# Designs tried in a protein design run: peptides against a protein of PDB entry 5YCA. Part 6

Target 1, 132 residues: chain A of PDB entry 5YCA
Amino acid sequence: RSLPAERNPLYKDDTLDHTPLIPKCRAQVIEFPDGPATFVRLKCTNPESKVPHFLMRMAKDSSISATSMFRSAFPKATQEEEDLEMRWIRDNLNPIEDKRVAGLWVPPADALALAKDYSMTPFINALLEASS

## One batch from the design tools (peptide; aimed at target 1 F32 K99 R100 A102)

Design b1_p17_1_s2 (made by RFdiffusion4, then SolubleMPNN; from b1_p17_1, 11 letters changed)
Fold by OpenDDE base, seed 2:
Parts: structure tokens; sequence; C-alpha cells
Structure b1_p17_1_s2 (fold): chain B 132 residues (1-132), chain A 17 residues (1-17)
């Protein structure tokens, strides 16, 4: 597959230590029709545009929002590019379908695979290790 | 606040087409 050409400069180095990012994560309880659910979020700010994106994890099963990852990694991506990537994820990974939330959510292993592709490994590791 | 911003982002990801 072909990913967008321009990537968020925040993710210039995929090998950085993720430990410092862990305490930056925050838990948030969201109410749904069937009850509350806790999510963990990590604020990721594009150092050039100063636009923040929140990476999201479901606390219970550690599913990660691939949509949030993509949008953070590729700030100038077109809707077509996003749709193409989400389709690829559906066809090649193991996304879950949660009626409560939009976007495409993937299990930890898939999230880390995407993280490697998007050069976001430290951030996803931190998000996965953070307490809820 | 950060919490409010996070909520807004999540709400965007909460709404399906």
Amino acid sequence: as target 1 above (132 residues)
Amino acid sequence: SEAERAQAVFEELETKD
C-alpha cells in the first residue's frame, strides 16, 4: 500500500524511549447507552502546525483507534488516502467493530504494526502501558 | 481544558456515518 507522503514531524524517530510518554497519558470515562467505558488518551501535538491529536485506547481490551493514529501521523492526508488505509486495515489486520464508537479500532498487536508503519512506536507503546 | 479537547476529539470518533 501507499501511505501519504508527508508525515507528522513528531514521529521522525521511531526508536525513541517511550517511558517519558507514559505519564502523559490520561484516562477518561465515557458514558454509553450500555454503561460507562474507560479510555486512555495521549495528546500528540504536531510541532510544526501546533495542531494536537489524541491517540485513543479502550482501557478494557487495549484496542487502539487506527483512525486517530492515521490522522495524527498524516496531517495532510486526503479523505481518499484515509479511506484507502482504513480499507487496507480491514483487509489485512484484525480490526474490531464496536457499535459505540466510530473509526477503526485494532488490537494491540495490530496497533504496533501500524505504529511501525507510521513511525509511532514510542507513542503507541506508551499508550498501551499507561494505567487506566 | 485538555479533558474538554480530548472529549471533543472522542465525540468526533464516536459518531458513525
Scores: peptide ipSAE 0.031, ipTM 0.654, DockQ to the pose 0.097
OpenDDE base, seeds 1, 3, 4, 5: peptide ipSAE 0.028, 0.030, 0.030, 0.031; ipTM 0.639, 0.651, 0.652, 0.654

Design b1_p17_1_s3 (made by RFdiffusion4, then SolubleMPNN; from b1_p17_1, 9 letters changed)
Fold by OpenDDE base, seed 5:
Structure b1_p17_1_s3 (fold): chain B 132 residues (1-132), chain A 17 residues (1-17)
Amino acid sequence: as target 1 above (132 residues)
Amino acid sequence: SEEEYAQAVFERLETED
């Protein structure tokens, strides 16, 4: 597959300690018609553009939004590039399309695989370890 | 629709409160 050429400079170093990011995560309860669900979010601000993106985890099963990861990692990606990557994820990983929240959601192991590809490992580790 | 609702929820989650 071909990932977008320009990556968010926030993710320049995939080897950084993730622990300082853990307390930056925030839990948010969404009230759905069939009941509440908690999401854990991590605000990730592009240091150059100053545009924030939120990485997000479903608290209950620790599914991570691959869509949010991609959009954070590749803020200038085209819709075609995103669609291509999402198709790759569907073909190669184990995504879930949750009826309550849009985008592709992947289990923790898949999220970490994507994190490696996107150079986001510290951020995904922090998101996974944060309390809900 | 359900899909539009799900999209709105995602947009809520990906933006600042």
Scores: peptide ipSAE 0.694, ipTM 0.941, DockQ to the pose 0.885
OpenDDE base, seeds 1, 2, 3, 4: peptide ipSAE 0.691, 0.688, 0.692, 0.693; ipTM 0.940, 0.940, 0.941, 0.941

Design b1_p17_1_s4 (made by RFdiffusion4, then SolubleMPNN; from b1_p17_1, 9 letters changed)
Fold by OpenDDE base, seed 2:
Structure b1_p17_1_s4 (fold): chain B 132 residues (1-132), chain A 17 residues (1-17)
Amino acid sequence: as target 1 above (132 residues)
Amino acid sequence: SAEEYAQAVFNRLETED
């Protein structure tokens, strides 16, 4: 598959040590009708545009928002490009569409596969290791 | 709607407070 041409310069190096990012993650509790759920978030700021995007993990099952990953990695992507990638994820990975929270959510292994494709492995590793 | 609610939750999660 093809990905958008321009990638967030924050992700120029996929080999960086992820451990400094772990304490930057923050837990957030969302109240749903059926009870609370905790999400872990990591603020990722594009060093050029200064626009932040939050990566997010469901604390309970460690599902990670592929939607948030894509939007952070490819800030200039069109909706069509996003739709294309989300379709690819549906066809090739194991995402869930949680009725409580929009977007595609993928298990840790899939998230790391996407992270490799998007050159954001350190950030996903940190997000997965952060406490909740 | 349920979909609008789910979208609002996602928006909350991807937006700084």
Scores: peptide ipSAE 0.691, ipTM 0.942, DockQ to the pose 0.870
OpenDDE base, seeds 1, 3, 4, 5: peptide ipSAE 0.690, 0.691, 0.689, 0.687; ipTM 0.941, 0.941, 0.941, 0.941

Design b1_p17_2 (made by RFdiffusion4)
Pose (drawn by RFdiffusion4):
Structure b1_p17_2 (pose): chain A 132 residues (1-132), chain P 17 residues (1-17)
Amino acid sequence: as target 1 above (132 residues)
Amino acid sequence: TADEAAAEENFDRLTED
């Protein structure tokens, strides 16, 4: 599949061990109407533009926001490119919708498949292993 | 819809400092 032409330089090496990234993750309880949910997040900063994005994980089922991954991976992604990629995820992987939180959320195996596609493996590995 | 707007607001909250 086509992907946005440019990638976040933070992701120039998919093979680095992830041990140092785990402590950078944070668990956070967020209140919703029914009620609290726990998330794990990792703040990822583009080393060139310094623009940050958060990678998100739901602690209950370890679902990963594929939307958050995409937005961190491709700085100049158009809305059309994002729409195309979310459609591809729906058609080829196993996402879930949660009424409470927007975006496409995928199980760990699907998140890792996408991480290889986006060259984000060490970061998703760290997000998945972090304490909740 | 209202539910979609609320989910978007929750997502934005999650992705803030």
Fold by OpenDDE base, seed 1:
Structure b1_p17_2 (fold): chain B 132 residues (1-132), chain A 17 residues (1-17)
Amino acid sequence: as target 1 above (132 residues)
Amino acid sequence: TADEAAAEENFDRLTED
């Protein structure tokens, strides 16, 4: 697969210690038609553009939004590039189907695999370790 | 996504230092 050429400079170093990011995560209860659900989220601001994106985890099963990961990692990606990556995820990983939430969500192991590809491992590790 | 955007607006206020 072909990932977008330009990556968010926030993710320039995939080897950083993730522990300082843990307390920056926040839990939020969101109401859905079938009841409330808790999410853990991490605000990630592009240091150049100053545009924020939120990485999101479902607290209950630790599923991570792959769509949010991609959009945060590749701020200049085209819709075609996103669609291609989402198809790749469907074909190669184990995304979950949750009609309550938009985007493509994946289990923790898959999220970490994507994090490696997107150079955002510290952020996903922190998101997974944060309390809910 | 729409869900993400809605959540972000609410969460942005909560994540301020």
Scores: peptide ipSAE 0.040, ipTM 0.681, DockQ to the pose 0.130
OpenDDE base, seeds 2, 3, 4, 5: peptide ipSAE 0.039, 0.038, 0.039, 0.038; ipTM 0.684, 0.677, 0.681, 0.682

Design b1_p17_2_s1 (made by RFdiffusion4, then SolubleMPNN; from b1_p17_2, 7 letters changed)
Fold by OpenDDE base, seed 4:
Structure b1_p17_2_s1 (fold): chain B 132 residues (1-132), chain A 17 residues (1-17)
Amino acid sequence: as target 1 above (132 residues)
Amino acid sequence: SAAEAAAEANLARLESD
């Protein structure tokens, strides 16, 4: 597959210790038609553009939004590039479909595989280890 | 908080796509 050429400079070093990011995560209860659900979020701000994206985890089953990961990692990606990557994820990983939320959500192991590809391993490790 | 609202809005944007 072909990932976008330009990556968020926030993710320049995939080898950093993730533990300082854990306390930066926040839990949030969101109301849905069928009841409340808790998410854990991590604010990731592009140091160049100053545009923030929130990485998201479902507290209950630890699913991670792959869509949010992609959009944070590749701020100048086209819709076509995103669609191509989402198709790859469907074909090669184990995404779940939650009727309450859009985007592709993947289990922790898949999220870490994507994190390696996107150079954002510390951020996903922190998101997964944070309390809810 | 503003951060909480932004996080919720982020999910809303995903849902609208």
Scores: peptide ipSAE 0.068, ipTM 0.731, DockQ to the pose 0.081
OpenDDE base, seeds 1, 2, 3, 5: peptide ipSAE 0.066, 0.065, 0.063, 0.059; ipTM 0.732, 0.732, 0.728, 0.723

Design b1_p17_2_s2 (made by RFdiffusion4, then SolubleMPNN; from b1_p17_2, 9 letters changed)
Fold by OpenDDE base, seed 5:
Structure b1_p17_2_s2 (fold): chain B 132 residues (1-132), chain A 17 residues (1-17)
Amino acid sequence: as target 1 above (132 residues)
Amino acid sequence: SAEEEAARANLARLESD
């Protein structure tokens, strides 16, 4: 597969200690037709553009939004590039179908695999370890 | 809060995509 050429400079170093990011995460209860669900979010601001994205975790099963990861990592990605990556995820990873939300949500192991590809490992580790 | 609303909006966007 081919990932977008430009990556969010926030993710320039995949080897940073993730622990300082843990307290930056926030839990949030969101109401859905079938009832409330708790999410954990991490605000990730592109230091150059100042545009924030929220990385999202379902608290209950720790599923991570691959879509949120991709959009945060690749701010100038085309829709075609996103579609290609999401298709790759469907074909190669283990996305979880959730009728409440669209896009691809992946289990922790897959999220960490993507994080490595996107240079987001500290952020995903923090998101996964944060309390809900 | 404003950030909570923004996060919710982002999730809603994901839901509708």
Scores: peptide ipSAE 0.269, ipTM 0.803, DockQ to the pose 0.083
OpenDDE base, seeds 1, 2, 3, 4: peptide ipSAE 0.148, 0.142, 0.242, 0.270; ipTM 0.750, 0.748, 0.794, 0.805; seeds 1, 2, 4 fail the geometry check

Design b1_p17_2_s3 (made by RFdiffusion4, then SolubleMPNN; from b1_p17_2, 8 letters changed)
Fold by OpenDDE base, seed 5:
Structure b1_p17_2_s3 (fold): chain B 132 residues (1-132), chain A 17 residues (1-17)
Amino acid sequence: as target 1 above (132 residues)
Amino acid sequence: SAEEEAAEKNFAKLMSD
């Protein structure tokens, strides 16, 4: 697969300590037709453009939004590039289907694999370790 | 809070796709 050429400069170093990011995570309860669900969010601001994105975890099963990861990592990606990556994830990883939420969601192990590819390991580690 | 509002907006955008 081919990932977009330009990556968010926030993710320039995949080896940084993730622990300072843990307390920056926030839990939020979202109401759905079938009941409430808790999500954990981590605000990730592009230091160059100052545009924020929120990485998302479903608290209950720790599924991570691959879509949120991709959009944060590749701010100038085309829709075609996103679609290509999402298809790759579907074909090569173990995404879950949740009709309540949009985007493609993956289990923790897959999220960490993607994090390595996107240079987001500290951020995904923090998101996974944060309490809900 | 402002942070919560931003999170809600971002989540809504993500969930609207």
Scores: peptide ipSAE 0.079, ipTM 0.734, DockQ to the pose 0.074
OpenDDE base, seeds 1, 2, 3, 4: peptide ipSAE 0.063, 0.060, 0.076, 0.074; ipTM 0.708, 0.707, 0.727, 0.729

Design b1_p17_2_s4 (made by RFdiffusion4, then SolubleMPNN; from b1_p17_2, 8 letters changed)
Fold by OpenDDE base, seed 2:
Structure b1_p17_2_s4 (fold): chain B 132 residues (1-132), chain A 17 residues (1-17)
Amino acid sequence: as target 1 above (132 residues)
Amino acid sequence: SAAEEAARENLERLESD
């Protein structure tokens, strides 16, 4: 697969300590037709464009939105590039279908694999360790 | 709360695309 050429400068260093990011995460209860569900979010602001994206984790099973990861990591990606990556994830990882939410959600191990590819490891580690 | 709204909006954004 071919990832977009330009990456969010927020993720320039994949080796940073993630622990300072943990307290920046926030848990939220969102109401769905079948009842409430808790999510953990981490606001990630592109230091260049100042555009924020929220990385999202489902508290119950720690599934993480790969779509939000991709969009945060590659702010200038085309729709075609996103579609290509999402197809790759479907074909190569273990996405979870949740009819309550859109986007492609993946389990923690897959999220960390993607994080490595997107240079987002500290952020995903923090998101996974945050309290819910 | 503002946080809940932000999370909901984020999910809705994912749903719309």
Scores: peptide ipSAE 0.084, ipTM 0.717, DockQ to the pose 0.103
OpenDDE base, seeds 1, 3, 4, 5: peptide ipSAE 0.076, 0.075, 0.078, 0.075; ipTM 0.705, 0.701, 0.703, 0.703

## One batch from the design tools (peptide; aimed at target 1 R41 M56 V101)

Design b1_p18_1 (made by RFdiffusion4)
Pose (drawn by RFdiffusion4):
Structure b1_p18_1 (pose): chain A 132 residues (1-132), chain P 18 residues (1-18)
Amino acid sequence: as target 1 above (132 residues)
Amino acid sequence: TAEETALFEANAKLYEDS
């Protein structure tokens, strides 16, 4: 599939061990109407533009926001490119919708498949292994 | 509704610095 032409330089090496990234993750409890949910997040900063994005994980089922991954991976992505990619995820992987949180959320295996596509493997590895 | 506002505000917290 086509993907945005440019990638976040933070992701120029998919093979680095992820041990140093785990302690950079944070668990956070967020209140919703019914009620609290726990998330794990990793702040990822583009080393050139310095623009940050959060990678998100739901602690209950370890679902990963594919939307968060995409937005971190491709700085100049158009809305059309994002729409195309979310459609591809729906058609080829196993996402879930949560009424409470927007975006496409995928199980760990699907998150890792996308991480390889986006060259984000060490970061998703760290996010998945971090304490909740 | 109040529930939609609460969800909006909770979602905003996911992508903010603490």
Fold by OpenDDE base, seed 4:
Structure b1_p18_1 (fold): chain B 132 residues (1-132), chain A 18 residues (1-18)
Amino acid sequence: as target 1 above (132 residues)
Amino acid sequence: TAEETALFEANAKLYEDS
């Protein structure tokens, strides 16, 4: 696979301590037809463009939106690049299908693997450790 | 905030599938 060339400068250093990010996470209850579900989100703002993205975790099973990760990491990615990556994830990782939510969601271990690829490890660690 | 909620909802429910 080939990831987009330009990455969000927020993720320039994959080795940063994640603990300061934990209290920045927020839980939110979202209503679905089958009942409420809690999500944990982390607002990630591109320091140059000032455009925010939310990294998303399902509180209950800790599934993380790979789509949110990709879009945050690669703000200039084309739809084709996203499609290619999502197909790679489907073929190589273990995405979870949830009809209630859009995007491609992956379990924690897969999220951390992607985080390494996208240089987002501190942010995903924080998202996973945050309370719900 | 309302904007944050909207963006969150967009991420959770309104992303376009690849």
Scores: peptide ipSAE 0.037, ipTM 0.659, DockQ to the pose 0.079
OpenDDE base, seeds 1, 2, 3, 5: peptide ipSAE 0.035, 0.035, 0.034, 0.032; ipTM 0.663, 0.661, 0.657, 0.648; seed 1 fails the geometry check

Design b1_p18_1_s1 (made by RFdiffusion4, then SolubleMPNN; from b1_p18_1, 8 letters changed)
Fold by OpenDDE base, seed 2:
Formats: sequence, C-alpha cells, structure tokens
Structure b1_p18_1_s1 (fold): chain B 132 residues (1-132), chain A 18 residues (1-18)
Amino acid sequence: as target 1 above (132 residues)
Amino acid sequence: SAVEKEIEEANAKLYEEE
C-alpha cells in the first residue's frame, strides 16, 4: 500500500519513551442507547500547524480508532488516501464492527501494527496504558 | 452522528481546558 507522503512532524521519532504521555490522556463517558461507555483520548498537536487531533480508545476492550490515528499522522491526506488506507485495514487487519461509533476501530495489536507504520508507537502505547 | 457530536464536544472541552 501507499501511505501519504507527508507525516505529522509530531511523529518524527517512533522510539521515544511513551510514559510521559500517559498522564496526558483523558477519559470520556458517552451515553448510548444501551448504556454508557468510556473512551480514552489523547490530544496530539502538530508542532508546526498547531492543529490538534485526538487519538481515541474504547476503555473496555482497548479498541483504537484507526481513523483518528490516520488523520493525526497524515494531516494533508486526501479523502481518497484515507479511504484507501481504511480499505487496506479492513482487508488486512481485524477491525471491529460497532454501529454506535464513527470511524474504523481496531484491536490493540492491530493498532500497534499501524503505529509502527505511522511512526506513532509511543502515543499508542500511552493511550493503551492510560487509566479510564 | 450523536456519537460524533459527543466526541466533538468533549474534544472541544479538552482543548479549552488545556
């Protein structure tokens, strides 16, 4: 597959210590028809554009929004590029189907695989380890 | 969707609080 050419400079180093990011995560409770669910969010600000994106995790099963990862990693990506990557994820990984939430969500292992591809490993590790 | 709105509102709140 082909990922967008320009990546968020926030993710220039995939080897950084993730632990300082853990306390930066925030929990959020969302009400659904079948009851409340907790999400964990991590604000990721592009150091050049100053535009923030929020990485998202479902607290219960640790599913991560691949859509949020992609949009944060590739701020100049076209909709076509996003669609292509989401299709690749559907075809090659194990996304969950949840009609309640928007975007494409993947299990922790898949999220970490994507994190390597997007150079986001510290951020995904932090998001996964954060309390809810 | 309703979920998107809730996330957006929460994100906005987080952004304003930082």
Scores: peptide ipSAE 0.036, ipTM 0.664, DockQ to the pose 0.208
OpenDDE base, seeds 1, 3, 4, 5: peptide ipSAE 0.037, 0.033, 0.035, 0.035; ipTM 0.671, 0.658, 0.670, 0.649; seed 1 fails the geometry check

Design b1_p18_1_s2 (made by RFdiffusion4, then SolubleMPNN; from b1_p18_1, 9 letters changed)
Fold by OpenDDE base, seed 5:
Structure b1_p18_1_s2 (fold): chain B 132 residues (1-132), chain A 18 residues (1-18)
Amino acid sequence: as target 1 above (132 residues)
Amino acid sequence: SEVEKQIAEANKKLYEDD
């Protein structure tokens, strides 16, 4: 597969220590028709454009939004590029099916695989280690 | 529907800046 050419400069170094990011994560309870669910969110701001994105994890099963990862990593990606990547994830990884939440969500192992591809490993490690 | 509206609002909160 081919990933977008331009990447968020926030992710220029995949070898950063993730521990300082852990306390930046915040747990949030969201109300759904069938009851409340807890999510852990991490605000990631592009240092050049100053546009923020939120990385997010479901507290119950640690599923992570692949869609949000992609949009944060590749802020200038086209919809076609996103669609192609999401199809690749469906064909090659193990995304979950949850009609309550928008986007494509993946288990922790898949999230870390994507994080390596997108050069955002420290951020996903922090998100996974944060308390809910 | 009401269920769809509630899901949409929930997702809005998930992506909302704090």
Scores: peptide ipSAE 0.673, ipTM 0.937, DockQ to the pose 0.902
OpenDDE base, seeds 1, 2, 3, 4: peptide ipSAE 0.673, 0.672, 0.673, 0.673; ipTM 0.937, 0.937, 0.937, 0.937

Design b1_p18_1_s3 (made by RFdiffusion4, then SolubleMPNN; from b1_p18_1, 10 letters changed)
Fold by OpenDDE base, seed 4:
Structure b1_p18_1_s3 (fold): chain B 132 residues (1-132), chain A 18 residues (1-18)
Amino acid sequence: as target 1 above (132 residues)
Amino acid sequence: SAVEKQIEEAQRKLYEEE
């Protein structure tokens, strides 16, 4: 596959310590027709453009929004590039089918695989370790 | 969708809390 050429400079170093990011995460209870669900979110701000994106995790099963990861990592990506990546994820990883939520969600192991590809490992580790 | 709005609201709240 071909990922977008320009990546968010926030993710220039995939080897950084993730622990300082853990307390930056926030939990949010969202009401759904079938009941409440808790999400954990992490604000990720592009240091150059100052535009924030929010990484999202379902607290219960630790599913991560691959869509949020992609959009944060590749702020200049086209819709076509996003669609191609989401199709790749469907074909090569194990996305979770949840009709309640928007976007494509993946289990923790897949999220970490994507994080490696997107150079987001510290941020995904923090998101996964944060309390809910 | 309603779900998208809820997610967006959650994201906005996080932004405002920072």
Scores: peptide ipSAE 0.039, ipTM 0.677, DockQ to the pose 0.253
OpenDDE base, seeds 1, 2, 3, 5: peptide ipSAE 0.038, 0.037, 0.036, 0.036; ipTM 0.674, 0.633, 0.666, 0.633; seed 5 fails the geometry check

Design b1_p18_1_s4 (made by RFdiffusion4, then SolubleMPNN; from b1_p18_1, 9 letters changed)
Fold by OpenDDE base, seed 3:
Structure b1_p18_1_s4 (fold): chain B 132 residues (1-132), chain A 18 residues (1-18)
Amino acid sequence: as target 1 above (132 residues)
Amino acid sequence: SPVEAAIAAAQAKLYEDE
C-alpha cells in the first residue's frame, strides 16, 4: 500500500499523552430502524485549514471508523488513495460489517494498528478510553 | 442536539463518495 504524502499537522507527534483528550469525547444515542445504538465521537480540527473531522466509535463493541481516521489523517488524499487503503484494510485486518453506518469499521486492536500507521495513537487511545 | 448533529455530519461526509 501507499499512504498519501501529506498528513494532517494535528498528528505531528504520535507520542503525546492521550489523557487530556478523554474529556473532549462525547457520547450520543442514535435511533436506527432496528433499535438504538450509542456512539462516542472526538472532534479533531486541522490546525492549518481549521476543518474539523469526527473520529467515531461504537460504544457497544468499541469498533472504530477506519474511514474517518483516514480522512482526518490525510485531508488531501485522492479517492483512489482512499480506495486502495480500504482494500488493504479488508485484506489485512478484521473489518466489521454494519449496514446501519457508512464507511469501514474495525475492532480496537486494528484501530490502534492503523493509528500507529497514521500517527494518531493519542487520539484513538482517548476515543477508546472515553465513557459512553 | 449538537452531538447528534455532529454524528450526522460525520456520517454525511462518509456518504459523499459512497
Scores: peptide ipSAE 0.050, ipTM 0.718, DockQ to the pose 0.085
OpenDDE base, seeds 1, 2, 4, 5: peptide ipSAE 0.038, 0.040, 0.041, 0.042; ipTM 0.683, 0.694, 0.691, 0.702

Design b1_p18_2 (made by RFdiffusion4)
Pose (drawn by RFdiffusion4):
Structure b1_p18_2 (pose): chain A 132 residues (1-132), chain P 18 residues (1-18)
Amino acid sequence: as target 1 above (132 residues)
Amino acid sequence: SEEEEMLAEANEKLYEDE
């Protein structure tokens, strides 16, 4: 599948061990109407533009926001490119919708498949292993 | 609705610094 032409330089090496990234993750409880949910997040900063994005994980089922991954991976992505990619995820992987949080959320195996596609493997590995 | 406002606010917190 086509992907945005440019990638976040933070992701220039998919093979680095992830041990140092785990402690950078944070667990956070967020209140919703019914009620609290726990998330794990990793702040990822583009080393060139310095623009940050959060990678998100729901602690209950370890679902990963594919939307968050995409937005961190491709700085100049158009809305059309994002729409195309979310359609591809729906058609080829196993996402879930949560009424409470927007975006496409995928199980760990699907998140790792996408991480390989986006060259984000060490970061998703760290997000998945972090304490909740 | 009030529920929609609460969900919007919770969602905003996911992508903010503490």
Fold by OpenDDE base, seed 5:
Structure b1_p18_2 (fold): chain B 132 residues (1-132), chain A 18 residues (1-18)
Amino acid sequence: as target 1 above (132 residues)
Amino acid sequence: SEEEEMLAEANEKLYEDE
């Protein structure tokens, strides 16, 4: 597959220590028609454009939004590039279907695989380790 | 639809500033 050429400079170094990012995560209880659900969020701001994106984890099963990862990592990606990547994820990983939330969600192991591809491992590690 | 409403509400809440 082909990933977008321009990556968020926030993710220039995939080897950074993730532990300082853990306390930056925030738990949030969201009310849905069928009941409450808890999410963990990590605000990721592009240091050049100053545009923030939130990385998202479902607290219960630690599923992570692959869509949020992609959009944060590749802020200038075309819709075609996103569609291509999401199709690749469907074909090669194990996405989870949840009608309550938008985007494609994946289990922790898949999220870490994507994180390696997107050079955002410290951020996903922190998101996974944060309390809910 | 109910699904669309849930998606819209969830996304609004998920991406709100702290």
Scores: peptide ipSAE 0.031, ipTM 0.666, DockQ to the pose 0.711
OpenDDE base, seeds 1, 2, 3, 4: peptide ipSAE 0.030, 0.030, 0.031, 0.030; ipTM 0.633, 0.632, 0.639, 0.666

Design b1_p18_2_s1 (made by RFdiffusion4, then SolubleMPNN; from b1_p18_2, 7 letters changed)
Fold by OpenDDE base, seed 5:
Structure b1_p18_2_s1 (fold): chain B 132 residues (1-132), chain A 18 residues (1-18)
Amino acid sequence: as target 1 above (132 residues)
Amino acid sequence: SEVEKIIEEANKKLYEDD
């Protein structure tokens, strides 16, 4: 697959310690028709553009929004590039289906695989370890 | 979806950490 050429400079170093990011995560309870569900969010701000994106995790099963990862990592990506990557994820990883939420969500192992590809490992590790 | 709305609103509001 072909990932977008320009990546968020926030993710310039995939080897950084993730632990300082853990307390930056925030839990959020969202009400759905079938009841409340807790999510964990991590604000990721592009240091150049100052545009933030929130990474999202479902607290219960630790599913992570691949869509949020992609959009944070590649803020200038075209819709076509996003669609291509989401198709790749569907074909090669194990996305979950949740009719309550938008975007493509993946289990922790897949999220970490994507994180490696997107150079987001510290951020995904922090998101996964944060309390809910 | 509700999650999408919340994400978008959070992004728009430029949520600040404590």
Scores: peptide ipSAE 0.033, ipTM 0.648, DockQ to the pose 0.159
OpenDDE base, seeds 1, 2, 3, 4: peptide ipSAE 0.032, 0.032, 0.031, 0.031; ipTM 0.646, 0.634, 0.632, 0.635; seed 3 fails the geometry check

Design b1_p18_2_s2 (made by RFdiffusion4, then SolubleMPNN; from b1_p18_2, 6 letters changed)
Fold by OpenDDE base, seed 1:
Structure b1_p18_2_s2 (fold): chain B 132 residues (1-132), chain A 18 residues (1-18)
Amino acid sequence: as target 1 above (132 residues)
Amino acid sequence: SAVEEKIAEANRKLYEDD
């Protein structure tokens, strides 16, 4: 597959220590038709554009929003590039099916695989380690 | 529908800035 050419400069170094990011994560209870669910969110601000994106984890099963990862990592990506990547994820990884939440969500192991590809490993490690 | 609206609102909150 081919990922977008320009990446968010926030993710220029995939080898950074993730532990300082853990306390920046925030748990939030969201009400759905079938009841409340807790999510852990990490605000990631592009240091150049100052545009924020939230990385998100479902507290119960630790599923991570791949869509949010992609949009944060590749701020100038086209819709076609996003669609192509989401199709690749469906074909090659193990996304979950949850009609309650928008976007494509993946289990922790898949999230870490994507994080390596997107140079987001510290951020996903922090998101997964944070309390809920 | 009420269900769809509640899901939409839930997702809005998930993406809302602090």
Scores: peptide ipSAE 0.662, ipTM 0.934, DockQ to the pose 0.868
OpenDDE base, seeds 2, 3, 4, 5: peptide ipSAE 0.661, 0.660, 0.660, 0.661; ipTM 0.934, 0.934, 0.934, 0.934

